Peptides against a protein of PDB entry 5VVV. Designs and how they scored, part 6

Target 1, 276 residues: chain A of PDB entry 5VVV
Amino acid sequence: FLCGVVEGFYGRPWVMEQRKELFRRLQKWELNTYLYAPKDDYKHRMFWREMYSVEEAEQLMTLISAAREYEIEFIYAISPGLDITFSNPKEVSTLKRKLDQVSQFGCRSFALLFDDIDHNMCAADKEVFSSFAHAQVSITNEIYQYLGEPETFLFCPTEYCGTFCYPNVSQSPYLRTVGEKLLPGIEVLWTGPKVVSKEIPVESIEEVSKIIKRAPVIWDNIHANDYDQKRLFLGPYKGRSTELIPRLKGVLTNPNCEFEANYVAIHTLATWYKSN
Target 2, 276 residues: chain A of PDB entry 5VVV as posed
Amino acid sequence: FLCGVVEGFYGRPWVMEQRKELFRRLQKWELNTYLYAPKDDYKHRMFWREMYSVEEAEQLMTLISAAREYEIEFIYAISPGLDITFSNPKEVSTLKRKLDQVSQFGCRSFALLFDNIDHNMCAADKEVFSSFAHAQVSITNEIYQYLGEPETFLFCPTEYCGTFCYPNVSQSPYLRTVGEKLLPGIEVLWTGPKVVSKEIPVESIEEVSKIIKRAPVIWDNIHANDYDQKRLFLGPYKGRSTELIPRLKGVLTNPNCEFEANYVAIHTLATWYKSN

## One batch from the design tools (peptide; made by RFdiffusion4, then SolubleMPNN)

Design b1_p8_5_s1 (from b1_p8_5, 5 letters changed)
Fold by OpenDDE base, seed 5:
Order: C-alpha cells, then sequence, then structure tokens
Structure b1_p8_5_s1 (fold): chain B 276 residues (1-276), chain A 8 residues (1-8)
C-alpha cells in the first residue's frame, strides 16, 4: 500500500530542504511514499524533453538519497502530454533518455502523467493510434518495459476523476482501453468522483476499479489549494472510509502549496491509514 | 492535476 504525499500542485515547488523535512515526517508517521510531480518544475512538464544539468542532477541525487535514508519510496513523475507526438520514435527515445538519466540518480520508481491535457491527438498520431487512450497506453507500456518493469510504475489518466469521464466512469471508452491494454503491473492514479473530492464513496472506487481492472492509487486533492491562493486547508483528512484501504493500491495526498500548512493534513492521513 | 479544473 502506497501511502504518503504527492507534490503535484501548480505554483512554487517545495525547496530541497522542505522535501527532506517531509521525508523525515513521513518516516516518523510510518508513511512510505513521495511522488515528485511539481507541475511548475520546468523539466517535469513544460520542458520534459530537457535533460537535467549537472547542478540539477546533484540536487536530485541528493534528494533521492535522502528519501532512501528515511525509507521513503521516491517516485519520479514526468508529464509529457502537453506536446508529445506519441507516434514519433524520436519523442519516445527522448523520453527514454530522460528517464535513464533519472535512473542514474538512483531512482527506481516512476510515473507517467497525462492529466490536465487536451483530449485531441495530432494528425500523425491519428494515423497510428485508434484513440488517445491507445496512444498513451502504448508509450506507457513501452517505457515500463524499457525500464525493466520497475516495482512501482504509475499512470495518471486524462480522465482521472468521475467528472472527466465520458460519458461516465463505467462506460468510458478511454478508461476501458486503459483497463484492457495497460500492462497489469502499472498502477492507475485517481482523484475520486471529482478533481477535489469532498467524499470518496466505496461504491465509486468499486466502479472505477472494475473498468481499469485494478485497484487505483488515490491522488487526493482534499487539501490542495493551488486553485485558491486565498485559502489554506488546515482540517483533518476526512470523507474517506477506512473501508477504502483494502480496495486501494494507495493514497497520496496532494496538499497545500505552503509546506508549513500541511502538518495536520499529513498527520491525519497517517492516523487514518494506521486505523485500519 | 489542478484542483482549479474542478472549478471550471
Amino acid sequence: as target 1 above (276 residues)
Amino acid sequence: SRAAAAAA
């Protein structure tokens, strides 16, 4: 069971010292996972093709080493979906080389994120792939296999919550393709009925699990505040029955952008997890 | 994911 934090918000990323402090807290609270997915980290999303510089490499190696020190699984995410051409072998090779670099930093767990992108393929991809889901699954499977089938590999679908599913969760052709064609060793991220789910009913997890043919990892936006800079979410982790735990592969909270605001959010997630 | 996509 993956339980911890995703740094998955838009806005100023956490500094390395905050991330190290996070790992210390995660260990202390018996949480085990950190997903590196800061949307405004340039080489994560907007410039996903760009290799890390020597200085950036040193920072990432130090961060990954710190995660290992605190027995936290460091998952490196990349979000190529803004402008990748899935059918272009050069794009696939560029993605491979980027993840090879991160592997050399000592990273062993990875994620491909296709959240917050347009559902349209370019003309070249339409000639090769039957749908956008087929294109995403193809590259994800290829990368997963290329990396030697790492123990933890995550996929974030474009339809990552109930409200984004067309026509709905149980009938989504996109999620059906993901369920049928995504290799079984790849985990699927999900935010619940909404992007920010006040509640995540058990029945909603049973519904999505059926179509994706696996238990999801919850990307939990309950404490995310990147959508409202005037608000801090300081309340406890709530609206999730502990009956979800045996029906999930994990829960990663995507909390407030302000690192200092997240003590209650993360601590109460840990209490919730240990209460099962 | 932008939690902002829930407000759109």
Scores: peptide ipSAE 0.096, ipTM 0.853, DockQ to the pose 0.440
Fold by OpenDDE base, seed 4:
Structure b1_p8_5_s1 (fold): chain B 276 residues (1-276), chain A 8 residues (1-8)
Amino acid sequence: as target 1 above (276 residues)
Amino acid sequence: SRAAAAAA
């Protein structure tokens, strides 16, 4: 069971010292996972093709080593979906080289994220792939196999919550393709019925699990505040029955942008997890 | 998550 934090918000990324402090807190609270997915980190999303500089490499190596020191699984995410051409072998090779570089930093767990992108393929991709889901699954499977089938590999679908599923969760052709074609060793991220789910009912997890043919990892936006800079979410982790735990592969909370605001969010997630 | 604010 993956339990911890995803740094998955838009806005100023956390500094390396905040991330190290996070790992210390995660270990202390018996949580086990950090997903590196900061949307405004340039080489994560907007410039995903760009290799890390020597200085950036040293920082990431140090961060990954710190995660290992605190027994936290470091998952490196990349979000190529803004401008990748899925059918272009050069794009696939570029993605491989980027993940090879991160592998050299000592990273062993990875994620491909296709959240918050347009549902349209370019003309070249439409000639090769039957659907957007087929294109995403193809590259995800290829990368997963290329990396030697790492123990933890995550996929974030474009339809990552109930409200983004067309026509709905159980009948989504996109999620059906993901469930049927995504290799079984790849985990699927999900935010619940909504992007920010006030509640995640057990029945809603059973519904999505059926179509994706696996238990999801919850990307939990309950404490996310990147959509409203005037608000901080300081309340406890709630609206998730502990009956979800045996029905999930994990829970990763995407909390407030302000690192200092997240003590209650993360601590109460840990209490929730240990109550099972 | 920011994308959800555009839909609200």
Scores: peptide ipSAE 0.087, ipTM 0.846, DockQ to the pose 0.356
Fold by OpenDDE base, seed 2:
Structure b1_p8_5_s1 (fold): chain B 276 residues (1-276), chain A 8 residues (1-8)
Amino acid sequence: as target 1 above (276 residues)
Amino acid sequence: SRAAAAAA
């Protein structure tokens, strides 16, 4: 069971010292996972093709080493979906080289994120792939296999919550393709009925699990505040039955942008997790 | 997060 934090917000990423402090807290609270997915990290998303500099490499190596020290699984995410051409072998090779570099930093767990992108493929991809889901699954499977089938590999769908599913969760051709064609060792991230779900009913998890043919990892935006800089979500992790735990592969909370605001959010997630 | 993009 993956339980911890995804740094998945828009806005200023956390500094390395905050991330190290997070790892200390995660360990102390018996949580086990950190997903590196800061949207405004240039080489994560907008410039995903760009290799890390020597200085950036040193920072990431240090960060990954710190996660290991605190027994936190460090998952490196990349979001190539803004401008990747899935059918272009050069793009696939570029993605491979980027993840090879991160592997050299000591990273062993990875994620491919296709959230918050256009649902349309370019003309070249339309000639090769029958759907957007097929394109995403193809590259995800190829990368997963290329990396030697790491123990933890996450996929974030474009239809990552109920409101983004067309026509709905249970009938989505996109999610059906993901469920059928994504290799079984790849985990699927899910956010619940909405982008920010006040509640995640058990039935909603059963519904999505059926179509994706696996238990999801929750990317939980309950405490996310990047959509409203005037608000801090200081309340407890709530609106998730503990009955979800046996039906999930994990829960990763995407909390407030302000690192210092997240004590209650993360601590109460830990309490929730340990209560079952 | 997905929250910012979906609120826009």
Scores: peptide ipSAE 0.124, ipTM 0.860, DockQ to the pose 0.488; fails the geometry check
Fold by OpenDDE base, seed 3:
Parts: C-alpha cells; sequence; structure tokens
Structure b1_p8_5_s1 (fold): chain B 276 residues (1-276), chain A 8 residues (1-8)
C-alpha cells in the first residue's frame, strides 16, 4: 500500500530542504511514499525533453539518496502530454533518455502523467492510434518495459476523476482501453468523483476499479489549494472510509502549496491509514 | 488541475 505525499500542485515547487524534511516526517508517521510531480518544475512538464544539468543532477541525486535514507519510496513523475507526438519514435527515444538519466540518479520508481492535457491527438497520432487512450497506453507500456518493469510504475489518466469521464466512469471508452491494454503491473492514479473530492464513496472506487481492472492509487486533492491562493486547507483528512484501504493500491495526498501548512493534512492521513 | 479544481 503506497501512502504518503504527491508534490503535484501548480505553483512554486518545494525546495530540496523542505522535501528532505518531508521525508523525515513521512518516516516518523510511518508513511512510505513521495511522488515528485511539481507542475511548474520546468523539466517535469513544460520542458520535459530537457536533460538535467550537472547541478540539477547533483540536487536530484541528493534528494533520492535522502528518500532512501528515510526509507521513503521516491517516485519520479514526468508529464510529457502537453506536446508529445506519441507516434514519433524520436519523442519516445527522448522520453527514454530522460528517464535513463533519472535512473542513473538512483531512482527506481516512475510515473507517466497525462492529466490536464487536451484530449485531441494530432493528425500523425490519429493515423497510428485508434484513440487517445491507445496512444497513451502504447507509450506507457513501452516505457515500463524499457525500464525493466520497475516494481512501482504509475499512470495518471486524462480522465482521472468521475467528472472527467465521458459519458461516465463505468461506460468510458477511454478508461476501458486503459483497463484492457495497460500492463497489469502499472498502477492507475485517481482523484475520486471530482478533481477535489469532498468524499470518496466505496461504491465509486468499486466502479472505477471494475473498468480499469485494478485497485487505483488515490491522488487526493482534499488539501490542495493551488486553485485558490486565498485558501488554506488546515482540516483533517476526512470523507474517506477506512473501508477504502483494502480496495486501494494507495493514497498520496496532494496538499497545500505552502509546505508549512501541511502538518495536519499529512498527520491525519497517517492516522487514517494506521486505523485499518 | 488548477483550473479544474477551481471549477469543482
Amino acid sequence: as target 1 above (276 residues)
Amino acid sequence: SRAAAAAA
């Protein structure tokens, strides 16, 4: 069971010292996972093709080593979906080289994120792939296999919550393709009925699990505040029955952008997880 | 999503 934090917000990324402090807190609270997915980190999303510099490499190696020291699984995410051409072998090779570099930093767990992108394929991709889901699954499976089938590999769907599913969760052709074609060793991220789910009912997890043919990892936006700079979410982790735990592969909270605001968010997640 | 979370 993956339990911890995703740094998955838009806005100023956490500094390396905050991330190291996070790992110490995660270990202390008996949480086990950190997903590196800061949307405004340049080489994560907008410039995903760009290799890390020597200085950036040293920082990432140090961060990954710190995660290992605290027995936290460091998952490196990349979000190529803004401008990748799925059918272009050069693009696939570029993605492979980027993940090879991160592997050299000592990273062993990875994620491909296709959240918050346009649902339309370019003309070249439409000639090769039957649907957007087929294109995403193809590259994800290829990368997963290329990396030697790492123990932890995550996929974030474009339809990552109930409100984004067309026509709905149980009838989504996109999620059906993901469920049927995504290799079984790849985990699927999900935010619940909404992007920010006030509640995640057990029945809603049973519904999505059926179509994706696996238990999801919850990307939990309950404490996310990147959408409203005037709000801080300081309340406890709530609206999730502990009956979800046996029905999930994990829960990763995407908390407030302000690192210091997240004590209650992360601590109450840990209490929830240990109450099972 | 920042935009999608604001609309939710």
Scores: peptide ipSAE 0.065, ipTM 0.828, DockQ to the pose 0.318

Design b1_p8_5_s2 (from b1_p8_5, 6 letters changed)
Fold by OpenDDE base, seed 3:
Structure b1_p8_5_s2 (fold): chain B 276 residues (1-276), chain A 8 residues (1-8)
Amino acid sequence: as target 1 above (276 residues)
Amino acid sequence: SLAAKAAS
């Protein structure tokens, strides 16, 4: 069971010292996972093709080593979906080289994120792939296999919540393709009925699990505030029955952008997880 | 998206 934090917000990323402090807190609270997915980290999303510099490499190696020191699984995410051409072998090779570099930093767990992108394929991809889901699954499976089928590999669908599913969760052709064609060792991220789910009913997890043919990892936006800079969510982790735990592969909270605001968010997640 | 989060 993956339980911890995703740094998955828009806005200023956490500094390396904050991330190290997070790992110490995660260990202390018996949480086990950190997903590196800061949307405004340039080489994560907008410039996903760009290799890390020597200085950036040293920082990431140090961060990954710190995660290992605290027994936290460091998952490196990349979000190529803004401008990748799925059918272009050069793009696939570029993605492979980027993930090879991160593997050399000592990273062993990875994620491909296709959240918050346009649903339309380019003309070249339409000639090769039957749907957007087929294109995403193809590259995800290829990368997963290329990396030697790492123990933890995550996929974030473009339809990552109930409100984004067309026509709905149980009938989504996109999620059906993901469920049928995504290799079984790849985990699927999900935010619940909404992007920010006030509640995640057990029945809603049973519904999505059926179509994706696996238990999801919850990307939980309950404490996310990147969409409203005037708000801080200081309340407890709530609206999730502990009956979800046996029905999930994990829960990763995407908390407030302000690192210092997240004590209650992360601590109450830990209490929730240990109460099962 | 940020907009989708704000609307949810």
Scores: peptide ipSAE 0.053, ipTM 0.817, DockQ to the pose 0.309
Fold by OpenDDE base, seed 2:
Structure b1_p8_5_s2 (fold): chain B 276 residues (1-276), chain A 8 residues (1-8)
Amino acid sequence: as target 1 above (276 residues)
Amino acid sequence: SLAAKAAS
């Protein structure tokens, strides 16, 4: 069971010292996972093709080593979906080289994220792939196999919550293709009925699990404030029955942008997890 | 999207 934090918000990323402090807290609270997915990290999303500099490499190696020291699984995410051409072998090779570099930093767990992108393929990809889901699954499976089938590999769908599913969760051709064609060792991220879900009902997890043919990892935006930085979400982790735990592969909370605001959010997630 | 989060 993956339980911890995804740094998955828009806005200023956390500094390395905040991330190290997070790892100390995660260990202390018996949480086990950190997903590196800061949307405004240039080499994560907008410039995903760009290799890390020597200085950036040293920082990431130090961060990954710190996660290992605190027994936190460090998952490196990349979001190539803004401008990748899935059918172009050079793009696939570029993605492989980027993940090879991160593997050299000592990273062993990875994620491919296709959230918050256009639902349309380019003309070249339409000639090769029958749908957007087929293109995403193809590259995800290829990368997963290329990396030697790492123990933890995550996929974030473009339809990552109920409101983004067409026509709905149970009838989505996109999610059906993901469920049928994504290799079974790859985990699927899910956010619940909405982008920010006040509640995640058990029935909603059973519905999505059926179509994706696996238990999801929750990317939980309950405490996310990147959409309204005038607000801090200081309340407890709630609106999730503990009956979800046996039906999930994990829960990763995407909390407030302000690192200092997240004590209650993360601590109460840990209490929730241990209460099963 | 940020807009989709704000509308949720």
Scores: peptide ipSAE 0.072, ipTM 0.853, DockQ to the pose 0.315
Fold by OpenDDE base, seed 4:
Structure b1_p8_5_s2 (fold): chain B 276 residues (1-276), chain A 8 residues (1-8)
Amino acid sequence: as target 1 above (276 residues)
Amino acid sequence: SLAAKAAS
């Protein structure tokens, strides 16, 4: 069971010292996972093709080593979906080289994120792939196999919550393709019925699990504030029955942008997890 | 998206 934090917000990323402090807190609270997915880190999303510099490499190696020191699984995410051409073998090779570099930093767990992108393929991709889901699954499977089938590999769908599913969760052709064609060793991220789910009912997890043919990892936006910088979400982790735990592969909270605001959010997630 | 989060 993956339980911890995803740094998955828009806005100023956390500094390396905040991330190390996070790992210390995660270990102390018996949580086990950090997903590196900061939307405004240039080489994560906007410039995903760009290799890390020597200085950036040293920082990431140090961060990954710190995660290992605190027994926290470090998952490196990349979000190529803004401008990748899925059918172009040069784009696939570029993505491989980027993940090879991160593997050299000592990273062993990875994620491909296709959240918050347009659903339209370019003309070249439409000639090769039957749908957007087919294109995403193809590259995800290829990268997963290329990396030697790492123990933890995550996929974030474009339809990552109930409100984004067309026509709905159980009838989505996109999620059906993901469920049927995504390799079984790849985990699927999900935010619940909404992008920010006040509640995640057990029945809603049973519904999505059926179509994706696996238990999801919850990307939990309950404490996310990147959409309203005038608000801080300081309340406890709530609206999730502990009956979800045996029906999930994990829960990763995507909390407030302000690192100092997240003590209650993360601590109460840990209490929730240990109460099972 | 940020807009979709705010509308949720």
Scores: peptide ipSAE 0.072, ipTM 0.853, DockQ to the pose 0.307
Fold by OpenDDE base, seed 5:
Structure b1_p8_5_s2 (fold): chain B 276 residues (1-276), chain A 8 residues (1-8)
Amino acid sequence: as target 1 above (276 residues)
Amino acid sequence: SLAAKAAS
């Protein structure tokens, strides 16, 4: 069971010292996972093709080493979906080289994120792939296999919540393709019925699990505040029955952008997880 | 997106 934090918000990423402090807290609270997915890290998303500089490499190596020190699984995410041409072998090769670099930093767990992108393929991709889901699954499977089938590999679908599913969760051709064609060792991220789910009913997890043919990892936006700079979410982790735990592969909270605001959010997630 | 989160 993956339980911890995803740094997955828009806005200023956490500094390295905050991330190290996070790892200390995660260990102390018996949480085990950190997903590196800061949307405004240029080399994560907008410039995903660009290799890390020597200085950035040193920082990431230090961060990964710190995660290991605190027995936290460090998952490196990349979001190529803004402008990747899935059918172009050069793009696939570029993605492979980027993840090879991160592997050299000591990273062993990875994620491909296709959240917050348009559903349209370019003309070249339409000639090769039957759908956008087929294109995403193809590259994800290829990368997963290329990396030697790492123990933890995550996929974030474009339809990552109930409200984004067309026509709905159980009938989504996109999620059906993901469920049928995504290799079984790849985990699927999900935010619940909504992007920010006040509640995540058990029945909603059963529904999505059926179509994706696996238990999801919850990317939980309950404490995310990147969408409303006037709000801090200081309340406890709630609206999730502990009966979800045996029906999930994990829960990663994507909390407030302000690192110092997240004590209650993360601590109460830990309490929830240990109460099962 | 930020907009998608705000609309949820």
Scores: peptide ipSAE 0.073, ipTM 0.854, DockQ to the pose 0.329

Design b1_p8_5_s3 (from b1_p8_5, 3 letters changed)
Fold by OpenDDE base, seed 3:
Structure b1_p8_5_s3 (fold): chain B 276 residues (1-276), chain A 8 residues (1-8)
Amino acid sequence: as target 1 above (276 residues)
Amino acid sequence: SLAAEYYS
């Protein structure tokens, strides 16, 4: 069971010292996972093709080593979906080289994120792939196999919550394609009925699990505040029955952008997880 | 912000 934090918000990323402090807190609270997915990290999303510099490489190697020291699984995410051409072998090879570099930093766990992108494929991709889901699954499976089928590999769908599913969760052709064609060793991220789910009912997890043919990992935006910088979410982790735990592969909270605001959010997630 | 577009 993956339990911890995703740094998955828009806005200023956490500094390396905050991330190391996070790992210390995660270990202390018996949490086990950190997903590196800061949307405004240029080489994560907007410039995903760009290799890390020597200085950036040293920082990432140090961060990954710190995660290992605290027994935290460091998952490196990349979000190529803004401008990738799925049918172009050069794009696939560029993504492979980027993930090879991160593998050299000592990273062993990875994620491909296709959240917050346009649903329209380019003309070249439409000639090769039957749907957007087919294109995403194709590249995700190829990358997963290329990396030697790492123990932890995550996929974030474009339809990552109930409100983004067309026509709905149980009838989504996109999620059906993901469920049927995504390799079984790849985990699927999900935010619940909404992007920010006040509640995640057990029945809603049973519904999505049926179509994706696996238990999801919850990307939990309950404490996310990047959509309204005037708000801080200081309340406890709530609106999730502990009956979800046996029905999930994990829970990763995407908390407030302000690192110092997240004590209650992360601590109460840990209490919730240990209450099962 | 992109966040506001997806979370609103």
Scores: peptide ipSAE 0.066, ipTM 0.826, DockQ to the pose 0.856
Fold by OpenDDE base, seed 1:
Structure b1_p8_5_s3 (fold): chain B 276 residues (1-276), chain A 8 residues (1-8)
Amino acid sequence: as target 1 above (276 residues)
Amino acid sequence: SLAAEYYS
């Protein structure tokens, strides 16, 4: 069971010292996972093709080493979906080289994120792939196999919550393709019925699990505030029955952008997880 | 992910 934090918000990324402090807190609270997915980290999303500099490499190596020191699984995410051409072998090779570099930093766990992108394929991809889901699954499977089938590999679908599913969760052709064609060793991220789910009913997890043919990892936006920077979500982790735990592969909370605001959010997630 | 456009 993956339990911890995803740094998955829009806005100013956390600094390396905040991330190290996070790892210390995660260990102390008996949480085990950090997903590196800061949307405004340039080489994560907008400039995903760009290799890390020597200085950035040293920072990432130090961060990954710190995660290991605190027994936290460091998952490196990349979000190529803004402008990748899935059918272009050069794009695939560029993605492979980027993940090879991160593998050299000592990273062993990875994620491909296709959240918050246009649902339309370019003309070149339409000639090769029968749907957007087929394109995403193809590259994800290829990368997963290329990396030697790492123990932890995550996929974030474009339809990552109930409200984004067309026509709905149980009938989504996109999620059906993901469930049927995504290799079984790849985990699927999900935010619940909504992007910010006030509640995640057990029945809603059973519904999505059926179509994706696996238990999801919850990307939990309950304490996320990047959509409204005038608000801080300081309340406890709530609206998730502990009956979800045996029905999930994990829970990663995407909390407030302000690192200092997240004590209650993360601590109460840990209490929830240990209450089972 | 939490683009403001996805929460409106």
Scores: peptide ipSAE 0.067, ipTM 0.846, DockQ to the pose 0.507; fails the geometry check
Fold by OpenDDE base, seed 4:
Parts: sequence; C-alpha cells; structure tokens
Structure b1_p8_5_s3 (fold): chain B 276 residues (1-276), chain A 8 residues (1-8)
Amino acid sequence: as target 1 above (276 residues)
Amino acid sequence: SLAAEYYS
C-alpha cells in the first residue's frame, strides 16, 4: 500500500530542504511514499525533453538519497503529454534518455502523467493510434518495459476522475482501453468522483476498479489549494472510509502549496491509514 | 483544471 504525499500542484515547487523535512515527517508518521510531480518544475512538464544539468542532477541525487535514508519510496513523475508526438520514435527515445538519467540518480520508481492535457492527437498520431488512450498506453507500456518493469510504476490517465469520464466512469472507452491494454504491473492514479473529491464513496472505487481492472492509487486533492491561492485547507483528512484501504493500491495526498500548512493534512492521513 | 471542476 502506497501512502504519503504527491507534490503534484501548480505553483512554486517545494525547496529541497522542505522535501527532506517531509521525508522525516513521513517516516515518523509511518508513511512510505513521495511522488515528485510539481507541475511548474520546468523539466517535469513544460521542458520534459531537457536533461538535468550537473547542478540539478546533484540536487536530485541528494533528494533521492535523503528519501532512501528515511525509507521513503521516491517516485519520479514526468508529464510529457503537452507536446509529445506518441508515434515519433525520437520522442520515445528522448523520454527514455530522460528517465535513464533519473535512474542514474538512484531512482527506481517512476510515473507517467497525462493529466490536464488536450484530448486531441496530432495528425501523425491519428494515423498510428486508434485513440488517445491507445497512444498513451503504448508509450507507457514501452517505457515501463524499457526501465526493466520497476516495482512501482504509475500512470495518471487524462480521465483521472469521475467528472472527466465520457460518457461516465463505467462506460468510458478511454478507461476501458487503459484497463484492457495497460500492463498489469502499472498502477493507475485516480482523484475520485471529482478533481477535488469531498468524499470518495466505496462504490465509486469499485466502479473505477472494474473498468481499469485494478485497484487505483488515489491522488487525493482534498487539501489541494493551487486552484484557489486565497484558501488554505487546514482540516483533517476525511470523507474516506477506512473500508477503502483494502480496495486501493495507495493514497497520495496532494496538499496545500504552502508546505507549512500541511501538518494536519498529512498527520491525519497517517492516522486514517493506521486505523485499519 | 482543478478550478473549473471544483466550482462546477
């Protein structure tokens, strides 16, 4: 069971010292996972093709080493979906080389994120792939296999919540393709019925699990505030029955952008997790 | 987007 934090918000990423402090807190609270997915980290999303500099490499190596020191699984995410051409072998090779570099930093767990992108493929991709889901699954499977099938590999679908599913969760052709064609060792991220789910009913997890043919990892936006920088979500982790735990592969909270605001959010997630 | 979905 993956339980911890995803740094998955838009806005200023956390500094390395905050991330190290996070790892210390995660260990203390018996949580086990950190997903590196800061949307405004340039080489994560906008410039996903760009290799890390020597200085950036040193910082990431130090961060990954710190996660290991605190027994926290460091998952490196990349979001190539803004401008990748899925059918172009050069794009695939560029993604491979980027993830090879991160592997050299000591990272062993990875994620490919296709959240918050346009559903339209370019003309070249439309000639090769039957749908957007087919393109995403193809590259995800290829990268997963290329990396030697790492123990933890995550996929974030473009339809990552109930409200984004067309026509709905149980009938989504996109999620059906993901469920049928995504390799079984790849985990699927899900935010619940909504992007920001006030509640995640058990029935909603059973519904999505059926179509994706696996238990999801919850990307939990309950404490996310990147959509409203005038608000801080300081309340407890709630609206998730502990009956979800045996029906999930994990829960990663995407909390407030302000690192200092997240004590209650993360601590109460830990209490929830340990209550089962 | 988070904003559009949260306020829908």
Scores: peptide ipSAE 0.064, ipTM 0.838, DockQ to the pose 0.272
Fold by OpenDDE base, seed 5:
Parts: C-alpha cells; structure tokens; sequence
Structure b1_p8_5_s3 (fold): chain B 276 residues (1-276), chain A 8 residues (1-8)
C-alpha cells in the first residue's frame, strides 16, 4: 500500500529542505511514499525533453538519497503530454534518455502523467493509434518495459476522475482501453468522483476498479489549494471510509502549496491509514 | 486542471 504525499500542485515547488523535512515527517508518521510531480518544475512538464544540468542532478541525487535514508519510496513523475508526438520514435527515445538520467540518480520508481492535457491527437498520431488512450498506453508500456518493469510504476490517465469520463466511468472507452491494454504491473492514479473530491464513496472505487482492472492509487486533492490561492485547507483528512484501504493500491495526498500548512493534512492521513 | 472543474 502506497501512502504519503504527491507534490503535484501548480505554483512554486517546494525547496529541497522542505522535501527532506517532509521525508522525516513521513517516516515518523509511518508513511512510505513521495511522488515528485510539481507541475511548474520546467523539466517535469513544459520542458520534459530537457536533461537535468549538473547542479540539478546533484540536487536530485541528494533528494533521492535523503528519501532512501528515511525509508521513503521516491517516485519520479514526468508529464510529456503537452506536446509529445507518441508515434515519433525520437520522442520516445528522448523520454527514455530522460528517465535513464533519473535512474542514474538512484531513482527506481517512476510515473507517466497524462493529466491536464488536450484529448486530441496530432495528425501523425491519428495515423498510428486507434485512440488517444491507445497512444498513451503504448508509450507507457514501452517505457515500463524499457526500465526493466520497476516494482512501482504509475500512470495518470487523462480521464483521472469521474467528471472527466465520457460518457461516464463505467462506459468510458478511454478507461476501457487503459484497463485492457495497460500492463498489469502499472498502477493507475485516480482523484475520485471529481478533481477535488469532498467524498470518495466505496462504490465509486469499485466502479473505476472494474473498468481499469486494478485497484487505483488515489491522488487525493482534498487539501490542494493551487486552484484558489486565497484558501488554506487546514482540516483533517476526511470523507474517505477506512473501507477504502483494502480496495486501493495507495493514497497520495496532494496538499496545500504552502508547505507549512500541511501538518494536519498529512498527520491525519497517517492516522486514517493506521486505523485499518 | 483543478481550476477548470471548480469554476465550470
């Protein structure tokens, strides 16, 4: 069971010292996972093709080493979906080289994120792939196999919540393709019925699990505030029955952008997890 | 995006 934090918000990423402090807190609270997915890290998303500099490499190596020191699984995410051409072998090779670099930093767990992108393929990809889901699954499977089938590999679908599913969760051709064609060792991220789910009913997890043919990892936006910088979400982790725990592969909270605001959010997630 | 669902 993956339980911890995803740094997955838009806005100013946390500094390395905050991330190290996070790992210390995660260990103390018996949580085990950190997903590195800051949307405004240029080399994560907008400039995903760009290799890390020597200085950035040193920082990431230090961060990955710190995660290991605190027994936290460090998952490196990349979001190539803004402008990748899935059918272009050069794009696939570029993605492989980027993940090879991160593997050299000592990272062993990875994620491919296709959230918050246009659902339209370019003309070249339409000639090769039957759908956008087929294109995403193809590259994800290829990368997963290329990396030697790491123990933890995550996929974030473009339809990552109930409200984004067309026509709905159980009938989505996109999620059906993901469920049928995504290799079984790849985990699927999900935010619940909504992007920001006030509640995540057990029945909603059973529904999505059926179509994706696996238990999801919850990307939990309950404490996310990147969509409203005038608000801080300081309340406890709630609206999730503990009956979800045996039906999930994990829960990663995407909390407030302000690192200092997240004590209650993360601590109460830990209490929830340990109450099973 | 988080913003799009909150304001739509």
Amino acid sequence: as target 1 above (276 residues)
Amino acid sequence: SLAAEYYS
Scores: peptide ipSAE 0.065, ipTM 0.839, DockQ to the pose 0.297

